# Ledger of designs, part 9: peptides against a protein of PDB entry 6J07

Target 1, 107 residues: chain A of PDB entry 6J07
Amino acid sequence: GQRGWFCGSVSQDLRQFWVAEGGTISDPRAADFLFSCDASHPDTLRIYQSLDYIEDNATVFHAYYLSAVANAKIKNSVALGHFILPPACLQKEIRRKIGSFIWEQDQ

## One batch from the design tools (peptide; made by RFdiffusion4, then SolubleMPNN)

Design b1_p9_5_s3 (from b1_p9_5, 5 letters changed)
Fold by OpenDDE base, seed 4:
Structure b1_p9_5_s3 (fold): chain B 107 residues (1-107), chain A 9 residues (1-9)
Amino acid sequence: as target 1 above (107 residues)
Amino acid sequence: WRISHYYPA
C-alpha cells in the first residue's frame, strides 16, 4: 500500500515528497505507513497507546527514511527496518545494545 | 505488523 500517516513533527517537505512519489495521506487507522520525527510528540504517543500498536499490528517509522530514499544513489538500498521509531522509553536500552539510531548520526 | 517497503520509481 501507499497510504501514509504523518505526525505533526514531520515537515511539509517530506509530506510533499511522499505525495510526489505517488503516496497518499490518510488517518492512522487506514495508513500502511506511520511516519514521525518525534517519539515524544503527542500525535505519536497516541499511536503508541493504540490497541493496534500494543498488539504489534502497527509500526512507526522515522520520517528521515524518506530523506534517505530521496538521496539514495542506489534504489532499494535504504532499509525501512533501520528507521523503526520505538517509544522513547525503550530507546536508551536500544542504543546501549545496538548503537545510535541512523537519524541521530546523520542529522 | 504494518510494515512494507517504499522506494521512488
Scores: peptide ipSAE 0.034, ipTM 0.649, DockQ to the pose 0.112
Fold by OpenDDE base, seed 2:
Structure b1_p9_5_s3 (fold): chain B 107 residues (1-107), chain A 9 residues (1-9)
Amino acid sequence: as target 1 above (107 residues)
Amino acid sequence: WRISHYYPA
């Protein structure tokens, strides 16, 4: 099984989808995946401030990934890498180089 | 960035 941590900004529907697909919910230190819908949420900010994140041992993903998986005809067709959620201080530069984030196009 | 998991490997 895969363990996921969820920021308070993530809806209960997305959490339920994760569990329905066989995932479990865990604290950040034990989680395999970290999900958030808001880089400025206090829960997510605490992740960005952690030693694990600073040392590049952790990555936060936008929970919209789960919505994309739920709506995809082929489960493996959704690329997790497109849903990396960086700190707010880096997002402007990233948009300048590669365009708007995928979750901003539909939300 | 480690894009597959929270921890490497």
Scores: peptide ipSAE 0.037, ipTM 0.670, DockQ to the pose 0.227; fails the geometry check
Fold by OpenDDE base, seed 5:
Structure b1_p9_5_s3 (fold): chain B 107 residues (1-107), chain A 9 residues (1-9)
Amino acid sequence: as target 1 above (107 residues)
Amino acid sequence: WRISHYYPA
């Protein structure tokens, strides 16, 4: 199945795209994918604080992934791994080491 | 972190 959880920071347009592509929306514990647009949003923070996440059993992805898929000529050409959304406290250091996140480059 | 989704689809 393709079950997704969405932080409140994710637009309805992206949620609707998910559903239009055959996905369903569920709570985090039942979801296959966790999407957020804001690592500092309370919804996302609760994920980061969960035992599943702390024990590395879950990953949060930036919902911009869905936008990239929507605009891609070949949908499977978009690499999900480029859209891992780490906690805000780590982002500055990651940018210093790796560079700007992909969702920041098109802004 | 795991470079994967939460559960298998």
Scores: peptide ipSAE 0.039, ipTM 0.683, DockQ to the pose 0.277; fails the geometry check
Fold by OpenDDE base, seed 1:
Structure b1_p9_5_s3 (fold): chain B 107 residues (1-107), chain A 9 residues (1-9)
Amino acid sequence: as target 1 above (107 residues)
Amino acid sequence: WRISHYYPA
């Protein structure tokens, strides 16, 4: 099964959707997916400061991915890679080169 | 990276 961890910044609705789609909720160390809606939230900051993340063994995704999946008309049309949530200190430079993140755009 | 998306199962 797919195990997910959720930052306190993620709504209960998105957590419920994850479970409804067959996912389970676990602690960060056991999780296969890490979801957050706020790179500056204390829960997410603890992930960024962990050895697993620093050593590139963990990835944080913006939970808006789940909303996109819920509203998708074509199966598997939503690319998870577009929802990688980097630390706040890197976001300004990324926006300058690539543009605004998907979760910041009106859809 | 630790994400099941990269694995077959």
Scores: peptide ipSAE 0.035, ipTM 0.656, DockQ to the pose 0.141

Design b1_p9_5_s4 (from b1_p9_5, 5 letters changed)
Fold by OpenDDE base, seed 3:
Structure b1_p9_5_s4 (fold): chain B 107 residues (1-107), chain A 9 residues (1-9)
Amino acid sequence: as target 1 above (107 residues)
Amino acid sequence: WRISRYIPK
């Protein structure tokens, strides 16, 4: 199975979709996927400050990925890599280089 | 800028 952790910023609807698709919800240490909708949320900040994240052994994804998957006819047509959620301190520079994040384009 | 790697478990 796929284990996911969810920041408090993620809606219950998205969590329910994850479970409906066969995922389970776990603590961040056991999770394979870390989802958040807010890089500034305290839950997400704790991830960014963890050794796993600092050592590049963990990645936070924007939970909008799940919405995109839900709306896609072909699930694998949605690239998870497009939904990497970096710390707020890096976002301006990233936008300068690659443009607005995909979750910002539909807002 | 730097992004973390995702390694499937």
Scores: peptide ipSAE 0.037, ipTM 0.663, DockQ to the pose 0.544
Fold by OpenDDE base, seed 4:
Structure b1_p9_5_s4 (fold): chain B 107 residues (1-107), chain A 9 residues (1-9)
Amino acid sequence: as target 1 above (107 residues)
Amino acid sequence: WRISRYIPK
């Protein structure tokens, strides 16, 4: 099974979709996926400050990924890698190089 | 990295 942790910034609808698709919800240490809608939310900041994250053993994804999956016409067409949510301090530099994030374009 | 693959039903 796939275990997911959700920042408080993520809506209950997206959490319910995760469960409906076969996922379970767990604490961040046990989770396979970490979802957030706000890199500046205290819950997400605690992830970024964790040893697991600092040592590149954890990745935070924007929960908009789940919305994209729900609305996708083709199964498996949504690339999880496009939804990596980096710390806010890095986002400006990333935008300079690759442009705006997907969740910023579609919202 | 702690990254897995999510495949929608």
Scores: peptide ipSAE 0.035, ipTM 0.640, DockQ to the pose 0.114
Fold by OpenDDE base, seed 1:
Structure b1_p9_5_s4 (fold): chain B 107 residues (1-107), chain A 9 residues (1-9)
Amino acid sequence: as target 1 above (107 residues)
Amino acid sequence: WRISRYIPK
């Protein structure tokens, strides 16, 4: 199954979509996917500060991925890798090199 | 970055 954790920054609508698509909601330790809409939210910061994340055993994704999937005309056309949400301290440098993140762009 | 937990069960 697909177990997901959600930061408090994620709307109830996106959580409901996850469940409607067959996912379940769990704590961060049990989750296979970690979703957030805010790298500076206390919930997300706790993930970044965890040993799992520091040791590269965890990845946080922007929950806008779920919105993109919901609106996609072709199944499997949305690349999850484009929605990796890095810590705020890294985002400025990333924007300099590859531009704005997909969740910051107008669809 | 590793996505070791990225494999759905």
Scores: peptide ipSAE 0.037, ipTM 0.654, DockQ to the pose 0.257; fails the geometry check
Fold by OpenDDE base, seed 2:
Structure b1_p9_5_s4 (fold): chain B 107 residues (1-107), chain A 9 residues (1-9)
Amino acid sequence: as target 1 above (107 residues)
Amino acid sequence: WRISRYIPK
């Protein structure tokens, strides 16, 4: 199964889509996927400060990934790697090197 | 980047 954790910044619609597609919702420690829409949200900040994240055992993804999957004709055509949500302190440097994040282009 | 916890169960 696919267990997901959701920051408070993620809408209920996206959470419902996750469950409708066969996912379950769990706490961050048990989750296989961590979703957020705001790197500055307190829930997400706690993830970045956790030992799991510091030791590189956790990755946060932007929940816009779920919207992209919902709108895609082929579900496997959406690359999860394009939706990695890094801490705010790293985002400016990343944009300088590879351009704007995919979730910033349409919202 | 390293995608950790990418283990669908």
Scores: peptide ipSAE 0.039, ipTM 0.663, DockQ to the pose 0.295; fails the geometry check

Design b1_p9_6_s1 (from b1_p9_6, 4 letters changed)
Fold by OpenDDE base, seed 5:
Structure b1_p9_6_s1 (fold): chain B 107 residues (1-107), chain A 9 residues (1-9)
Amino acid sequence: as target 1 above (107 residues)
Amino acid sequence: LPKRKIYLP
């Protein structure tokens, strides 16, 4: 099964969807996926400060990905790469080059 | 950007 960690910024509904789809919830070190809805949340900031993240062995994804999957007719049609949640220091540059993040467009 | 965490099934 797939293991996921969730920042406190992620709603219980999205967590429940993850579990309903066969996922389990774990600590960040054991998790295969790291989900957050807030790059400035203390939980997420601790991830960004971790050695795994600094050494490029971890990525944080916006939990809106799960909402997109839930609403998609084809589950595999949602690209996880569109939901990378980078630290705040990188977001401005990414918006300049690619445009607003998908979770900002749909909210 | 950081790489995705390695999936360990």
Scores: peptide ipSAE 0.126, ipTM 0.770, DockQ to the pose 0.190
Fold by OpenDDE base, seed 2:
Structure b1_p9_6_s1 (fold): chain B 107 residues (1-107), chain A 9 residues (1-9)
Amino acid sequence: as target 1 above (107 residues)
Amino acid sequence: LPKRKIYLP
Protein backbone atom coordinates (compact mmCIF):
# COMPACT_ATOMS: atom_id res chain seq x y z
CA GLY B 1 0.00 0.00 0.00
CA GLN B 2 1.02 3.59 -0.71
CA ARG B 3 1.12 5.93 2.27
CA GLY B 4 0.89 9.68 1.80
CA TRP B 5 1.35 12.74 3.97
CA PHE B 6 -0.56 15.91 3.09
CA CYS B 7 0.24 19.52 3.87
CA GLY B 8 -2.69 21.57 5.13
CA SER B 9 -2.53 23.42 1.81
CA VAL B 10 -3.89 20.38 -0.04
CA SER B 11 -7.63 20.31 -0.67
CA GLN B 12 -9.86 17.66 0.82
CA ASP B 13 -10.88 16.64 -2.70
CA LEU B 14 -7.33 15.61 -3.57
CA ARG B 15 -6.98 13.75 -0.28
CA GLN B 16 -10.22 11.92 -0.98
CA PHE B 17 -8.99 11.00 -4.46
CA TRP B 18 -5.82 9.54 -2.94
CA VAL B 19 -7.84 7.38 -0.57
CA ALA B 20 -10.33 6.39 -3.27
CA GLU B 21 -7.41 5.13 -5.39
CA GLY B 22 -6.24 2.91 -2.55
CA GLY B 23 -3.84 5.18 -0.72
CA THR B 24 -3.67 5.76 3.01
CA ILE B 25 -2.79 8.89 4.96
CA SER B 26 0.08 8.91 7.45
CA ASP B 27 2.56 11.12 9.26
CA PRO B 28 5.59 12.29 7.26
CA ARG B 29 7.96 9.75 8.81
CA ALA B 30 5.88 6.76 7.73
CA ALA B 31 4.75 8.22 4.39
CA ASP B 32 5.99 7.07 0.98
CA PHE B 33 4.77 10.33 -0.61
CA LEU B 34 4.83 13.88 0.70
CA PHE B 35 2.26 16.16 -0.97
CA SER B 36 1.92 19.93 -0.75
CA CYS B 37 0.44 22.82 -2.73
CA ASP B 38 2.49 25.53 -1.01
CA ALA B 39 6.24 25.52 -0.42
CA SER B 40 5.76 28.37 2.05
CA HIS B 41 3.10 26.64 4.16
CA PRO B 42 4.29 25.97 7.73
CA ASP B 43 3.61 22.23 7.33
CA THR B 44 5.85 22.05 4.25
CA LEU B 45 8.52 24.24 5.80
CA ARG B 46 8.78 21.77 8.67
CA ILE B 47 9.51 19.04 6.11
CA TYR B 48 12.24 21.10 4.44
CA GLN B 49 13.79 21.77 7.84
CA SER B 50 13.72 18.11 8.90
CA LEU B 51 16.84 16.00 9.14
CA ASP B 52 15.41 13.49 6.66
CA TYR B 53 15.01 16.18 4.01
CA ILE B 54 18.36 17.83 4.71
CA GLU B 55 20.05 14.45 4.32
CA ASP B 56 18.27 13.92 0.97
CA ASN B 57 16.03 11.13 2.27
CA ALA B 58 12.77 12.89 1.41
CA THR B 59 11.11 14.58 -1.56
CA VAL B 60 8.06 16.85 -1.57
CA PHE B 61 5.70 16.64 -4.53
CA HIS B 62 3.10 19.17 -5.62
CA ALA B 63 -0.35 17.70 -5.04
CA TYR B 64 -1.36 18.86 -8.53
CA TYR B 65 0.17 15.53 -9.53
CA LEU B 66 -2.97 13.87 -8.19
CA SER B 67 -5.18 16.16 -10.24
CA ALA B 68 -3.14 15.32 -13.33
CA VAL B 69 -3.52 11.60 -12.62
CA ALA B 70 -7.26 12.00 -12.10
CA ASN B 71 -7.62 13.71 -15.48
CA ALA B 72 -5.23 11.49 -17.43
CA LYS B 73 -6.55 8.87 -19.81
CA ILE B 74 -3.54 6.71 -18.96
CA LYS B 75 -2.55 7.03 -15.31
CA ASN B 76 1.00 5.79 -15.89
CA SER B 77 1.57 8.59 -18.42
CA VAL B 78 1.91 11.19 -15.66
CA ALA B 79 5.54 11.48 -14.57
CA LEU B 80 5.89 12.09 -10.84
CA GLY B 81 9.30 13.68 -11.38
CA HIS B 82 7.71 16.67 -13.08
CA PHE B 83 5.96 17.54 -9.82
CA ILE B 84 8.87 17.85 -7.40
CA LEU B 85 8.20 20.88 -5.18
CA PRO B 86 11.47 22.50 -4.10
CA PRO B 87 11.86 25.12 -1.38
CA ALA B 88 10.79 28.61 -2.41
CA CYS B 89 14.38 29.88 -2.24
CA LEU B 90 15.36 27.64 -5.17
CA GLN B 91 12.36 28.12 -7.43
CA LYS B 92 13.48 31.27 -9.26
CA GLU B 93 16.69 29.66 -10.44
CA ILE B 94 14.87 26.49 -11.45
CA ARG B 95 12.38 28.49 -13.52
CA ARG B 96 15.29 30.24 -15.21
CA LYS B 97 16.81 26.92 -16.24
CA ILE B 98 13.76 24.76 -16.93
CA GLY B 99 10.80 27.11 -17.21
CA SER B 100 7.57 27.45 -15.26
CA PHE B 101 6.39 24.54 -13.15
CA ILE B 102 3.52 22.43 -14.47
CA TRP B 103 1.21 23.45 -11.62
CA GLU B 104 1.75 27.10 -12.55
CA GLN B 105 0.61 26.60 -16.14
CA ASP B 106 -2.93 26.90 -17.42
CA GLN B 107 -5.10 23.87 -16.79
CA LEU A 1 17.50 7.64 -4.79
CA PRO A 2 16.43 4.54 -2.88
CA LYS A 3 16.13 6.36 0.43
CA ARG A 4 13.94 9.16 -0.94
CA LYS A 5 10.18 9.36 -0.82
CA ILE A 6 9.40 7.97 -4.25
CA TYR A 7 6.74 6.16 -6.23
CA LEU A 8 6.07 2.67 -4.91
CA PRO A 9 3.88 0.09 -6.64
Scores: peptide ipSAE 0.132, ipTM 0.772, DockQ to the pose 0.179
Fold by OpenDDE base, seed 3:
Structure b1_p9_6_s1 (fold): chain B 107 residues (1-107), chain A 9 residues (1-9)
Amino acid sequence: as target 1 above (107 residues)
Amino acid sequence: LPKRKIYLP
């Protein structure tokens, strides 16, 4: 099974979708996926400050990925890589080079 | 469906 950790910034609806699709919710260390909707949320900040993340052994994804999957005609057509959520301090520079994040385009 | 969390290079 797929284990996911969720920042407090993630809605209950998205968490419920994760569980409905067969996922379970776990602590960050055991999780296969780390989901957040806010890079500045204290929960997410703790992830960014963790040794696993600093050593590039963890990635935070924007939970909007789950919404995109739910709404897609073909679920595997949604690219997880487009939903990497970097620390807030990097986002401005990324937007300058690549453009707005996908979760910002639909909101 | 989600994949295992990405290890950054």
Scores: peptide ipSAE 0.154, ipTM 0.782, DockQ to the pose 0.214; fails the geometry check
Fold by OpenDDE base, seed 4:
Structure b1_p9_6_s1 (fold): chain B 107 residues (1-107), chain A 9 residues (1-9)
Amino acid sequence: as target 1 above (107 residues)
Amino acid sequence: LPKRKIYLP
């Protein structure tokens, strides 16, 4: 099974979808996925400050990924990599180089 | 289900 951690910024609906799809919810250390809807949320900030993240062994994904998966017509057509949620301090630069994030475009 | 954590360069 897949284990996911969820920031408090993630809706219960998305958490329920995760579980409905066979996922379980765990602490960040045990999790295979880290989901957040707010890079500035204290829960997410704690992830960014963790050794695992600092050492590039962890990635935070925007939970909108789950919504995209739920709404996808083709299974497995949603690219997880498009939903990487970087720290807020880096987002402006990333937008400058790559463009607006998907969760900003589709919301 | 989604894939595991991505290691960023």
Scores: peptide ipSAE 0.152, ipTM 0.782, DockQ to the pose 0.211; fails the geometry check

Design b1_p9_6_s2 (from b1_p9_6, 4 letters changed)
Fold by OpenDDE base, seed 2:
Structure b1_p9_6_s2 (fold): chain B 107 residues (1-107), chain A 9 residues (1-9)
Amino acid sequence: as target 1 above (107 residues)
Amino acid sequence: LPKRKIYIP
């Protein structure tokens, strides 16, 4: 089973979609996936400050990934790697190199 | 349970 942790910034609708697709919700320590909609939210900041994250054993993903999966014609066509949510302090440089994040683009 | 909290196929 796939276990996910959700920042308080993630809507209940996206959480419900995760569960409807067979996922379970857990604390960050037990989770396989970490979802957030706000890199500046206190819940997400605690992840970035954890030893697991600092030692590169954790990745935070933008929960918009779940919305993209829900709307996709083919579920496997949505690449999770496009939804990595880095700390706010790194986002400006990333935008300079790669462009705007998918969740920031028009729907 | 994956060692890293990332996508695993």
Scores: peptide ipSAE 0.053, ipTM 0.708, DockQ to the pose 0.185
Fold by OpenDDE base, seed 3:
Structure b1_p9_6_s2 (fold): chain B 107 residues (1-107), chain A 9 residues (1-9)
Amino acid sequence: as target 1 above (107 residues)
Amino acid sequence: LPKRKIYIP
């Protein structure tokens, strides 16, 4: 099974969708995926500050990915890579080069 | 759901 960690910024609905699709919820160390809706949330900040993240052994994804999957006709058509959630300090520069994040376009 | 796992030591 797929294990996911969720920042407190993620709605219960998205968590429920994860579980409904067969996922389980775990602590960050045991999780296969890390989800957040707010790079500035204390829970997410703790991830960014962790040694595992600093050493590029962890990635945080925006939980809107789950919403996109839920609404897609073909679930595998949603690219997880488009939902990487970088630290807030990097987001402005990324927007300048690539444009608005996908979760910002739909909201 | 995603298939790629992120391994956190």
Scores: peptide ipSAE 0.061, ipTM 0.726, DockQ to the pose 0.072; fails the geometry check
Fold by OpenDDE base, seed 1:
Structure b1_p9_6_s2 (fold): chain B 107 residues (1-107), chain A 9 residues (1-9)
Amino acid sequence: as target 1 above (107 residues)
Amino acid sequence: LPKRKIYIP
């Protein structure tokens, strides 16, 4: 099974969808996926400060990915890579080069 | 991915 950790910024509806799709919810140490809706939330900041993240062994994804999956008609049509949530200090530069993040476009 | 945490470069 797929284990996910959720920042406090993630709604209960998205957490429930994860479970409905067969996922389980765990602490960051056991989780395979890390979901957040706010790079500046204290929960997410602790992830960015962890050795796993600093050593490039962890990725934080924007939980809006789950909403996109829920609304998709084609299986596997939503690219997880488009929902990588980098630290706030990097987002401005990324937007300058690539454009607005997908979760910002739909909000 | 064969990692404890999923990482996409």
Scores: peptide ipSAE 0.058, ipTM 0.705, DockQ to the pose 0.151
Fold by OpenDDE base, seed 5:
Order: C-alpha cells, then sequence, then structure tokens
Structure b1_p9_6_s2 (fold): chain B 107 residues (1-107), chain A 9 residues (1-9)
C-alpha cells in the first residue's frame, strides 16, 4: 500500500477516502506522499523546513487531489503533478507563469 | 515542477 501523511488542515473525509482506497496514514518520515490544504499551516511549514524537503527529497501535494480523484470517472486521469503545493514564497511566481492553482479554480 | 515522493535511503 501507499503511505500518506496529512496536515491538520486536511479534512477527515479526505483522510477516510485515502484509507478506503487502500492507503495508510503515517508520520512524514515514513510517508510516500505528503498532503496539505494550507501552505501556511504549522504542520506544513515544518515539512518545508525539514532537511528532506530542503534537499528536494520530498514534495507536498494539495489534498484537493483526493477530492478530484474521488469525483473522476477514471481514477488515473487525475494528474498528481497539478496538485503540487509549494511554499507561499513561490506561489505568486507560479501563478504568474502558469495561472491559478487548480484547487483555487474549483473552490 | 517535478513530482517527487519522499525517499530516504
Amino acid sequence: as target 1 above (107 residues)
Amino acid sequence: LPKRKIYIP
């Protein structure tokens, strides 16, 4: 199975969906995926400050990815890469080049 | 931006 860590900003419903789809929940060090809904949440900030993240061995994804998967007719049609949640300091530049994030468009 | 999982050797 796939191991995921969840920021406190992620709803219990999305966590339950992850488990229902065969995922398990773990601490950030053991996790394969890191999910958050808030780049400014203290839990997420601690990830950004970790050596694993600084050394580019970790990526944080917006948990809205799970909602998109849940609503998709084809589960594999949702691209995880569209849900990368970068630190706040990078978001303005990304929006300038690519446009608003997908979770901002659908909310 | 690249998609990368956590990997700790």
Scores: peptide ipSAE 0.060, ipTM 0.707, DockQ to the pose 0.170

Design b1_p9_6_s3 (from b1_p9_6, 4 letters changed)
Fold by OpenDDE base, seed 4:
Structure b1_p9_6_s3 (fold): chain B 107 residues (1-107), chain A 9 residues (1-9)
Amino acid sequence: as target 1 above (107 residues)
Amino acid sequence: LPVRKIYIP
């Protein structure tokens, strides 16, 4: 199944969309997908500090992915990989090399 | 990095 965890920074609308599309909401340990809208939110910081994340067994995605999917005209046109949400300490370097994140461009 | 897929109809 599609089990997702949501940081408190994620709107109820996006959570409802996830459920409407067949997803379920779970705690981080049970979740297959971790969504956040704020790398600096305490909920997300706890994920970054977890052993699973430190050992590269977990990835946090920006919940704007769900908004992009909801608004997409072409099925499967939105790539989840474009919405990886790294810790704040890494974002500046990433922007320097790759450019602004998608969620920053559209907001 | 683990590859994750989400199916959205």
Scores: peptide ipSAE 0.049, ipTM 0.678, DockQ to the pose 0.091
Fold by OpenDDE base, seed 5:
Structure b1_p9_6_s3 (fold): chain B 107 residues (1-107), chain A 9 residues (1-9)
Amino acid sequence: as target 1 above (107 residues)
Amino acid sequence: LPVRKIYIP
């Protein structure tokens, strides 16, 4: 099964969708996926400061990915890689090279 | 950007 951790910034609706699709909710150390809607939220900041993240063994995804999956007409058409949520200190440089994040365009 | 699986020992 897929285990997910959720920042407090993620709505209950998105959490419920995750569970409805067969996922379970866990603490960050047990999770396979880390979801957040706010890189500045204290919960997410703790992830960025963790040893696992610093050593490049973890990735945080914007929870808008789940909304995109829920609304997709074609199953498996949503690319998870488009929803990587990097620390705030890196976002400006990424926008300069690749463009605005998908959740900023659709929110 | 690469997507990295959470490492679980």
Scores: peptide ipSAE 0.055, ipTM 0.699, DockQ to the pose 0.138
Fold by OpenDDE base, seed 3:
Structure b1_p9_6_s3 (fold): chain B 107 residues (1-107), chain A 9 residues (1-9)
Amino acid sequence: as target 1 above (107 residues)
Amino acid sequence: LPVRKIYIP
């Protein structure tokens, strides 16, 4: 099975969707995927500050990915790579070069 | 659900 860690910023609905799709919820060290809705949330900040993340052995994804999958006609049509959630300090520069993040476009 | 796993030591 797929193990996911969830920041406290992620709604219970999205967590429930993950479980409904066959995922389990675990601590970040055991998780296969790390989900967050807020790069500035203390839970997510602890991930960014970890040695695993600093050494590029971990990636945080925006949990909006799960919403996109839930609403997609074809689940595989949603690219996980578009939902990489970088630290807040990098987001401004990324927006300048690539544009607004997908999770910001529907707002 | 995503297929690729992220390996965390």
Scores: peptide ipSAE 0.055, ipTM 0.716, DockQ to the pose 0.072
Fold by OpenDDE base, seed 1:
Structure b1_p9_6_s3 (fold): chain B 107 residues (1-107), chain A 9 residues (1-9)
Amino acid sequence: as target 1 above (107 residues)
Amino acid sequence: LPVRKIYIP
């Protein structure tokens, strides 16, 4: 199955949804997906500071993706790529170029 | 920006 790591900023409800859909929860080293709701959370910062992330071998996704999937009517209609969560230091520049993040639009 | 899943060798 799919293995996911969750920052402490992610609610228990979203974690439960992940498991209900067949996912498992693991440490970052074993995880296939990294989920967070806060780029400034210490858990997420440790990911950004890791060599795997610095060398572009890892991506953090906003856990709001799971909420979007839960509410979607069509299977596989939610694009994971829209939920990439970059470090806070990059977010302002990204917003300038492509607009607000999808999780900010719905909060 | 990285757009990959976790790299698994």
Scores: peptide ipSAE 0.054, ipTM 0.698, DockQ to the pose 0.228

Design b1_p9_6_s4 (from b1_p9_6, 3 letters changed)
Fold by OpenDDE base, seed 2:
Structure b1_p9_6_s4 (fold): chain B 107 residues (1-107), chain A 9 residues (1-9)
Amino acid sequence: as target 1 above (107 residues)
Amino acid sequence: LPVRKVYVP
């Protein structure tokens, strides 16, 4: 099964959707996917500061991905790569080059 | 940005 970790910034509804779709909830070390709604949340900051993340062995995704999947007619039509959540210190530069993040457009 | 869909310990 798919194991997911959730930052405290993620709503219970999105967590429940994950479980309803067959996922399980775990601690970050055991998780396959890391979800957050706030790059500045202490939970997410601890991920960014971890050795696994620094060594590029982990990626954090914005939990809005789950909302997009829930609302999509075809689940696989939502690209996970569009929901990469980088550290806050990098977001301004990314917006300058690529534009606003998808979760900022719809929320 | 490096992207990994799965957290690799």
Scores: peptide ipSAE 0.049, ipTM 0.691, DockQ to the pose 0.199
Fold by OpenDDE base, seed 1:
Structure b1_p9_6_s4 (fold): chain B 107 residues (1-107), chain A 9 residues (1-9)
Amino acid sequence: as target 1 above (107 residues)
Amino acid sequence: LPVRKVYVP
């Protein structure tokens, strides 16, 4: 099973989907995946301030990834890398170079 | 930007 941490900004439905697919929910120190829906949420901000994140040993993903997986017909057709959630201070620059984030396009 | 899974022992 895959271990995931969830920011308080993530809905219970997405958490339930994670568990239904065989995932478990853990604290961020034990988690393999970190999910959030809000880069400005205090829970997520604490991750960005952590030593693991500062040293590039951690990545936060937007939980909308789970919704995309749930709606996908082909298993593993959704690329996790498209759902990297960077700190708010970096998002404007990223949008300028790459364009709007996927979770913004579908909201 | 970091693009790695969390490194857990």
Scores: peptide ipSAE 0.050, ipTM 0.690, DockQ to the pose 0.224
Fold by OpenDDE base, seed 3:
Structure b1_p9_6_s4 (fold): chain B 107 residues (1-107), chain A 9 residues (1-9)
Amino acid sequence: as target 1 above (107 residues)
Amino acid sequence: LPVRKVYVP
């Protein structure tokens, strides 16, 4: 099984999809994946400020990944790496170099 | 769903 932590910014629908696909919901330390829809949400900020994150032992993903998976015609065709959600302070520079994030394009 | 785990101590 896969354990996921969800920021309060993530809708109940996406959480339910995670569970329906076999996932479980856990606290951040027990989680295999950290999901958020808002880098500025207090829950997510606490992750970014944690020692684990600062030491590159944690990654936050945008929960829109789950929507993309749900809508994908081919299983495993959605790359998780495209949904890394960095702190807000880094997003401007990333957009300059790479372009808008996928969740910004599709929503 | 993804297979790769993210390690959080």
Scores: peptide ipSAE 0.048, ipTM 0.705, DockQ to the pose 0.072
Fold by OpenDDE base, seed 5:
Structure b1_p9_6_s4 (fold): chain B 107 residues (1-107), chain A 9 residues (1-9)
Amino acid sequence: as target 1 above (107 residues)
Amino acid sequence: LPVRKVYVP
């Protein structure tokens, strides 16, 4: 099974979809996936400040990924890499080079 | 762009 942690910024609907698809919800240390909808939320900030994240052993994904999967004809056609949620300090530079994030376009 | 590690279980 897939274990996921969810920031408080993630809606209950997306959490329920995760569980409906066979996922379980766990604490960040046990989770395989870390989901958030707000890089500035205190829950997410604690992740960014954690030793695992600082040592590049953790990645935070925007929970809109789950919405995209739910709406996709083929679930595995959604690229998880497009939903990496970096710290706020990096987002402006990324937007300048790549453009707006997917969750900002379709959310 | 910053390079970030993507965890794959």
Scores: peptide ipSAE 0.046, ipTM 0.675, DockQ to the pose 0.549

